# Ledger of designs, part 282: peptides against a protein of PDB entry 6GMG

Target 1, 331 residues: chain A of PDB entry 6GMG
Amino acid sequence: DSDDRVTPPAEPLDRMPDPYRPSYGRAETVVNNYIRKWQQVYSHRDGRKQQMTEEQREWLSYGCVGVTWVNSGQYPTNRLAFASFDEDRFKNELKNGRPRSGETRAEFEGRVAKESFDEEKGFQRAREVASVMNRALENAHDESAYLDNLKKELANGNDALRNEDARSPFYSALRNTPSFKERNGGNHDPSRMKAVIYSKHFWSGQDRSSSADKRKYGDPDAFRPAPGTGLVDMSRDRNIPRSPTSPGEGFVNFDYGWFGAQTEADADKTVWTHGNHYHAPNGSLGAMHVYESKFRNWSEGYSDFDRGAYVITFIPKSWNTAPDKVKQGWP

## One batch from the design tools (peptide; made by RFdiffusion4, then SolubleMPNN)

Design b2_p22_5_s3 (from b2_p22_5, 11 letters changed)
Fold by OpenDDE base, seed 4:
Structure b2_p22_5_s3 (fold): chain B 331 residues (1-331), chain A 22 residues (1-22)
Amino acid sequence: as target 1 above (331 residues)
Amino acid sequence: MSYSLSTEEAELINKANREAAS
């Protein structure tokens, strides 16, 4: 129950974090200790570390989404999302594959669709686009200059994104970023902003008007990326969890992982920061924990989800919530 | 800027427990 949610207390600015503990290839700690690390490493504005504000601590307390929220500066809108789907693999497996013993046709189709997504290629696409955006942001001092640069970059690369409508989330994402308009943020100067990436895991079978089978086992046709662009229409994602397949079974609505703007070329060495649940130290769920996972650990996901999207947003370059290098754990 | 979230949006399971059980 979200009513049990508590905002973590303030941590002294100079308090060093306790060591993280390893957990299945991840680094794990309690939320208040993550706040300590965040203040030492990620809190910097214009090179000066900051105490996490009460508002930021409240955002963080919401769990996995809270980690992305506090680091991006806004609640995730998920409008500029990318994925990779192998249509040929999907069609071939449906045609030539067979359901497992005891697997229904709907369950088989849902599983095949899930397995036809390539998390690494989806992540790579988002990184590619973020790189293009960052080049377009560079030396652009107004939105018009940014958009012109972006179109030129896309044309040079023969990227299908060049055909997107001007009102598309792809072109409107920057202007719709609150921190872009803030005086201490972008101050309406694109060159003061940089593209960052986070990931969302969610369930495809969210349509309440669809069959029960799709809600239980996935909708094979839902949330596929558009050919050429890799864009995923996220408009139908309403944070609805997977439907139970047996009495007493329950699933979680989503998971979020923060990547930021790491420059590590090897995807397997990138670090993803995420939380387990909202902070409820006096409730049944207990205190919130924060995990720093390698890509393989993050991208594995859970049975609760059959879709993964990699989302681009923007933060001011003056923030250090998305450094070039992220170190896993502490020290 | 402040945001209001529903209970359904905020509720998550303890993933650490799930990982330990797997």
Scores: peptide ipSAE 0.034, ipTM 0.730, DockQ to the pose 0.081; fails the geometry check
Fold by OpenDDE base, seed 3:
Structure b2_p22_5_s3 (fold): chain B 331 residues (1-331), chain A 22 residues (1-22)
Amino acid sequence: as target 1 above (331 residues)
Amino acid sequence: MSYSLSTEEAELINKANREAAS
């Protein structure tokens, strides 16, 4: 019950974190200790450490989405999302494959669709686009200059994104970022902003007008990336969880992982920060824990989800919530 | 395409995140 959610208390600015606990190749800690790390490492505004505000602590307390929320400065809108789908693999497996023993046709098709997504290529596409955007931002002092630069970059790379509408999430993302307009943020200066990445895991079978089988086992046709651009239409993502396939079974609605703007070229070495659930220290769920996972651990996901999207947003360069290097755990 | 989540929608909190194998 979300009513059990508690905002973590303030941590002294100079309080150092306790050591993280290793768990399944990832680093884990309680939310209060993550706040301590965050204040030491990620809190900097214009080079100065900041205590996590009550508002930020409240955002963080929402769990997995809270980590992305506090670091991006806004609740995820997921509008500029990318993925990679192997259409040939999907078609081939449907044609030549067969359901496993005890697997229904719908379950088979849903599984094949899930397995036809390439998380690494999806992530790489987002990084590629973020790099293009960052180049466009570098010397742009108004939105018009940014958009002109962006179009030029896309043309030079023969990128299909150059054909997107001016009102598309791709071109409108910057102007729709609150921190871009803030005096202490971008102050309407694109060169003061940088592109950052987070990921969302969610369920494809969210259409209540579709078959029960799709809601239980996935909708093979839902949330596929557009050819050429890799863009995923996220407008139909309503945070609806997978439908139970057996009595007593339940699934969670989503998972979010924060990547930021790490420069590590090897995807397998990148660190993803995420939470388990909302903070309920006095409730049945218990205290919120924060995980810092390698890409392989993050991208594996859970049976609750059959889609992964990699989303681009923007933060001011003056923030240190998306450093070039993220160290897993503490110390 | 435009889509925005409200604060109320943010209350659709993820209740559990299981540990994943390494």
Scores: peptide ipSAE 0.020, ipTM 0.604, DockQ to the pose 0.069
Fold by OpenDDE base, seed 1:
Structure b2_p22_5_s3 (fold): chain B 331 residues (1-331), chain A 22 residues (1-22)
Amino acid sequence: as target 1 above (331 residues)
Amino acid sequence: MSYSLSTEEAELINKANREAAS
């Protein structure tokens, strides 16, 4: 199946996109048309439009992860992830709730756990942290200055992240960003970088040594955020899909959505860009499509997944892949 | 920083049927 993936052809730099197709609050287009939009809107380096390179088109061709990959400049590592979980709701529903007709106990517990995550609060936490990081970056010309600024900001806000270990993904994320070290990127200058956000949907029941019920219906205790910080330990995420609950049923391994650095205060008005599958125009899957969805449509997810994480990474300020305002569709 | 995901694993995304239904 992987042999069917094709790199989309290059598009002329000045070629304008065709209109997107509106569908149920989303805007949809084929991958080649997204490349056209990307070149007109998101390709700018130091204010100059750029043609999407062959390497970038290759990254994009991988589907949903490809959209995040091309816009962030690196394959997602997912180390600095945030979520929100209502433990009181979870405990109360387990105690006072009842399984639905035909629902097993394991299925009930998995569902209750899934429903106890608040996607909006998780997203809000990531935005809050990204804002703190951006303030720390603003006038820092070396990593030491950035870290000092970050600690001061956290102390002023009485944020629990101030107690994280120096080796935590929170403090090491910038130094581990390839574009930070690039001459035409950050050039080791934090003030040239900005924090950006993407989201990952995945399955909680990934432990192969666990019960079959956890693999089928979710692990209620897996991938919960730490109290106070909201950090999710993603070390056990191995891109393992949900196990089938019936013969012939199949699930996909993950979904990715790109947010960037939009300044829209209303979460419901934010735009998330994602893909359906890898580009296989001559294969059974067909051409890759790109979607620009509102937060409600993105955060709803699919039955394939019971976890959502909001991840922070960094890009150079000279890139326009994460503008303050994203317009849905074309025109 | 390197990523541990194989090319094959990265390509195992298929939501066409769900997107068509939504």
Scores: peptide ipSAE 0.027, ipTM 0.680, DockQ to the pose 0.084; fails the geometry check
Fold by OpenDDE base, seed 2:
Structure b2_p22_5_s3 (fold): chain B 331 residues (1-331), chain A 22 residues (1-22)
Amino acid sequence: as target 1 above (331 residues)
Amino acid sequence: MSYSLSTEEAELINKANREAAS
């Protein structure tokens, strides 16, 4: 099948967005209108509004990953990921629970595992860590100073992350961020960077060597957070979708939601920006749509996915893609 | 809410996403 993906055309810098439409508790708009909003609200570099570049529009056009891509400035690597898993609940339910009528054992185990993840706690953990990182960044003018500050902050909070290896994604995340090294970005100055958060929904049963049941119903043991730190090993995430359980059924490989650096303390009031599919205005899928969802709507996910991770990355403070306050929809 | 795409839609989306990841 021909790639019907099209890069959205440029929008005039001064063009105001049309109103968003409500959709299942979300604010929805077509990608071109999101570009208009983005230019008015999020495009600012060093306080100056910018037109979305062709490259940025191309990134955006890839759909569910596109929003996170354009706002973070890089394709998501997902290396610094957090989640929360209730191991006691999982064990107890497996021991004392029973499959529902018509539910296979594998389906039961997969469902119980999925239900044992706490999206809110996972998100809160990521926010906590991002806050620690931001404090460590604030007055650090080189990476060594940042790392020293980070270790001190973690020690003060008695955080298990203090025991992570220096080569871990936790400590290496900043140095591995392209915008940190850019002259017009961080310019190798940690104090010019800030931590931001996005979320990825994906399928646990990605191991092709595992049973078909795990691929269809989930792998209960996959992508669990490490105790104490909440870190999720994402190395086995290969963007493989859930296997069909019936003929004609198909699942999406992932979903991405952009949070950025909102300061809203109430998780339920935070706004998550995400896309549906790649932009194909002349194809069968149609135009790409962008959604701005509250946390509840985002965290619910889809049956396509049984894992949610909250990922930390970094952007220059000079970018306005992660403002303190995000308004849902337009106006 | 449970959501499932048709095979056709899923394949197209997955293809695009894989291309983006490469």
Scores: peptide ipSAE 0.021, ipTM 0.634, DockQ to the pose 0.872

Design b2_p22_5_s4 (from b2_p22_5, 12 letters changed)
Fold by OpenDDE base, seed 2:
Structure b2_p22_5_s4 (fold): chain B 331 residues (1-331), chain A 22 residues (1-22)
Amino acid sequence: as target 1 above (331 residues)
Amino acid sequence: MSYSYTTEQAQLINNAAQEAAS
């Protein structure tokens, strides 16, 4: 019950974290200890470490989405999302492949669709776009200059995103970022902002008007990236979990992983920070735990999800929630 | 496109992650 959610208490600013625990290739710790690490490593505003505020602790307490929330400064809107889908593989497998023993046709199609997504290529696309955006931001002191720079960069790279409508989430993302407008944030100066990345895992079969099979086994046609751009229309993602396939079975609605702005060129060495559930130390779920996973661990996902999107948003450069290098665990 | 959320939607019960990490 969500009523059991508790905001973690404040941690002294100078309190050092306890060591993280290894967990299946991940580094794991309780939420309170993550707050300690966050204050030492990620809390800096204009070079000064800050105590995590009550509001930030409250955001964090919501679980995996809370990690992305506190680090991005806003609840994830998921508007600027990217993925990679191999259409040829999908078509070929549907045509020439066969369901496994005991696998229904719907289950087969859902599985084939899931397997046709390439998480690494999706992540690479997001990083590519974020890089372009960062170049466009660098010397732009108003939104018009940013947009002009962005269009030029895209044209130079012959990127299909150059053909997106001006109202597209791609072009409107910056102006719709609250921290961009904040006096102590971007102050309407694009050059004070930088692009950051997080990822969302979710279920494709969310259409309640669709067949039960799609809700149970996935909708093969849902949440595919647009050709050329890689953009995913996330408007139909309503945080609806996978439907149970058997009595008593339940699935999680989503998972969020925070990447930020790491410069590590090897995707496999990048670190993704996420939480397990909302903080309920006195409830049945227990205390919230935070995980720092390598890309391989993050991108594996869970059976609860058949889609992964990589989302771009913006934070002020004065924030240290998205450093160039993220160290897994503690120390 | 309009994106709306509530704090209730932010309620994460991610047992899968916990189970995988246990």
Scores: peptide ipSAE 0.027, ipTM 0.677, DockQ to the pose 0.095
Fold by OpenDDE base, seed 5:
Structure b2_p22_5_s4 (fold): chain B 331 residues (1-331), chain A 22 residues (1-22)
Amino acid sequence: as target 1 above (331 residues)
Amino acid sequence: MSYSYTTEQAQLINNAAQEAAS
């Protein structure tokens, strides 16, 4: 029951986190301890630590999405999303493969589609695009200059994104970022902003007008990236969970992981921060926990989801919610 | 295209929590 959600109490600015360490690629701590860490490491505005505000603590209390929310400064809109899909693998497996014992045709097709996505390549594409955007931002002092720089960068790289419409989420993402417009944020100056990345896991079979099989086992044709650009049309993602295949079975509608702007070149060494559930210390779910997972731990996902998107948004450079290096745990 | 993502649509629980509870 979401009504059990509680906003975590404030933590003193100088309170150090209790120690915790990664185990098998994942570090875990209770939400209040993460707040302590966040204040020490990620809270900095213009180089000064900040106490997490009540509003930020409330955002965080929403669980996995809350981690992305508090660090990005806005509820995820997921408009600028990237993925990688191996069309040849998909076609070949459908043609030459067969359902496993007890597997329906729909289940087989859904599984094959899921397996045809490459999480690492999707992540790398997002990083590539974020890098291009950051170059375009660097010396642009108005949106027009940013867009011109972006088009030039794309042309130089012969990137298919250069052919996107001006109204595309790719070109409109910056202007639609609240922190870009804020006086203490970007103040409408692109050079004060940087691109950041988060990931969303979700279910493909969300179309209520489609077959029950697609809702249960996935829609093989849904949420595929466009060829050349890698862009995923997220407009049909309505946070609808996978349909149960048996009585009493239930699935979660999404998971969010925060990457930010880490510079670690090895994807496997990158750290993804996410939460387990909304904070309910007095409820059956208990206190919210925050996870700091390596990419392999994050990208593995759950059976609840058959899609992973890597989304680009923007934050002010003055924020330290997306540092170059993220460390798991606390000594 | 309308990207309407709101907290009212959020389930606010993820599978990690479910697995930990099992």
Scores: peptide ipSAE 0.026, ipTM 0.668, DockQ to the pose 0.074
Fold by OpenDDE base, seed 4:
Structure b2_p22_5_s4 (fold): chain B 331 residues (1-331), chain A 22 residues (1-22)
Amino acid sequence: as target 1 above (331 residues)
Amino acid sequence: MSYSYTTEQAQLINNAAQEAAS
């Protein structure tokens, strides 16, 4: 019950975290302890650590999305999303593959579609684009300069994103970022901002007008990236979970993982921060826990989801919620 | 184009993550 959600109490600014616990290759801790770590490591504004505000603690309390929310400074809109889909693999498997024993045709097609997405290539595409955007931001002191730089960078790389409409999420994302306009944020200066990345896992079969099979086993044609750009149209994502395939079965609506702006070149060594559920210490769900996972653990996903997107947004460079290096766990 | 998400949706449980930690 969402009514059981509680905002975690404030933690003293100088309180050090307790050690994280290992959990299947990831580091895990209770939300209050994450707040302690966050204040020591990620809270810095202009080099000065900050106590997590009540508002930020409230955002965090919403669970997996709360981790991305508090670190990005805004509720995820997921407008600038990237993925990689192997169309040839998909077609070949559909043509030459066969359903497993007991697997329906719809299950087979849904599974083949899911397996045709490449999480690593999707992540790499987002990182590539973020790098281009960061170069465009670097010495741009107004939006016009940023956009000009961006177009030049894309042209030099012969990137299909150069053909996107000026109103597309790709070009409008910066101006639509609240922290870009804040005096203590970007102050309307692109060079004070940097691109950051988070990931969302969700279900493809969200169309209520589609067949029950698609809602149960996935829609093979939904949420595919556009050729050349890798952009995913997220407009039809309404946080609708997978439909149950058996009585009493239930699935969750989404998972969010925060990456930020890590510079680690090896994807397998990157750290992704996420939560399990909203904070309900007095409810049946219990306290919220925060996980710091390696890419392998994050990208595996769950049976609840058959799509993964890597989303770009922006934060002020003065924030330390997206450092170059992220250390897993504590100490 | 507008992408609308609510805090109500944010409150939903991530059972998958919880199960992975158990």
Scores: peptide ipSAE 0.026, ipTM 0.678, DockQ to the pose 0.074
Fold by OpenDDE base, seed 1:
Structure b2_p22_5_s4 (fold): chain B 331 residues (1-331), chain A 22 residues (1-22)
Amino acid sequence: as target 1 above (331 residues)
Amino acid sequence: MSYSYTTEQAQLINNAAQEAAS
């Protein structure tokens, strides 16, 4: 079915988007119109608008991950991921709660685990860490200076991340960012980079050696954040979808939402950009649509997923794919 | 730890979003 994917055509640089506006917290437009908006608003390199390249259009055509891909400049690796899990709530509900009518024990445990994650706190943790990183980047002109600054910031805040290994995704994320090394990007100068955030929704029950119940209803113990740091080990995320619970039922493998570097302090007012599926205008799925959702709309997720992670990566400050303010729609 | 992602894995069909839109 993926064979139906096509790359959206180029849009003239000066073409304005067709108007669209949010409804119930979500604005929606077709991918071609998003490209027009992207060129007007997000395409800037060193203050100059750029036409979305064929490569970028191809990335975008992959759907929700494509939105994050084109804006971050690289395929998501998801190595530096954060979440928040209420262990006390989980334990208490398992002990004192009961399955709903018709709910199996496995389904109950999976649901309780899902409900024990706090998307807002997970997002806030990622923002907190991104802020620390940005302070460490600000006046650092080499990686050594960045790392020293980062350690100092963490020590001052008594943050558990200070105890992470030097080879951890937390400390290695910058050096492993391609745009950091690019001449027109960071040029190996941390002060030219900024931290950005995206989110991934996925299924916990991905272990093929686990029980069928875990694959159908979730693995309550999988993809929990480490205490203190909030870091999630994403190494076992293989983009495996939820197993069907009934004949004919199917689930999607993941969803990605782009936040960037918005400065809005109220989480509920932040805007998340994502897509519905790969672009197949001549296929059964149809044209790709791009959504600009408020946090409430994004964080709600779907029954396809029982985990949400908030991931930090880096982009050059010269890019405008992560502005301070994001607006839904087009006038 | 190794994190490997490919474009093949990026082949997304967001059924939930499609259903919500219908």
Scores: peptide ipSAE 0.026, ipTM 0.661, DockQ to the pose 0.094

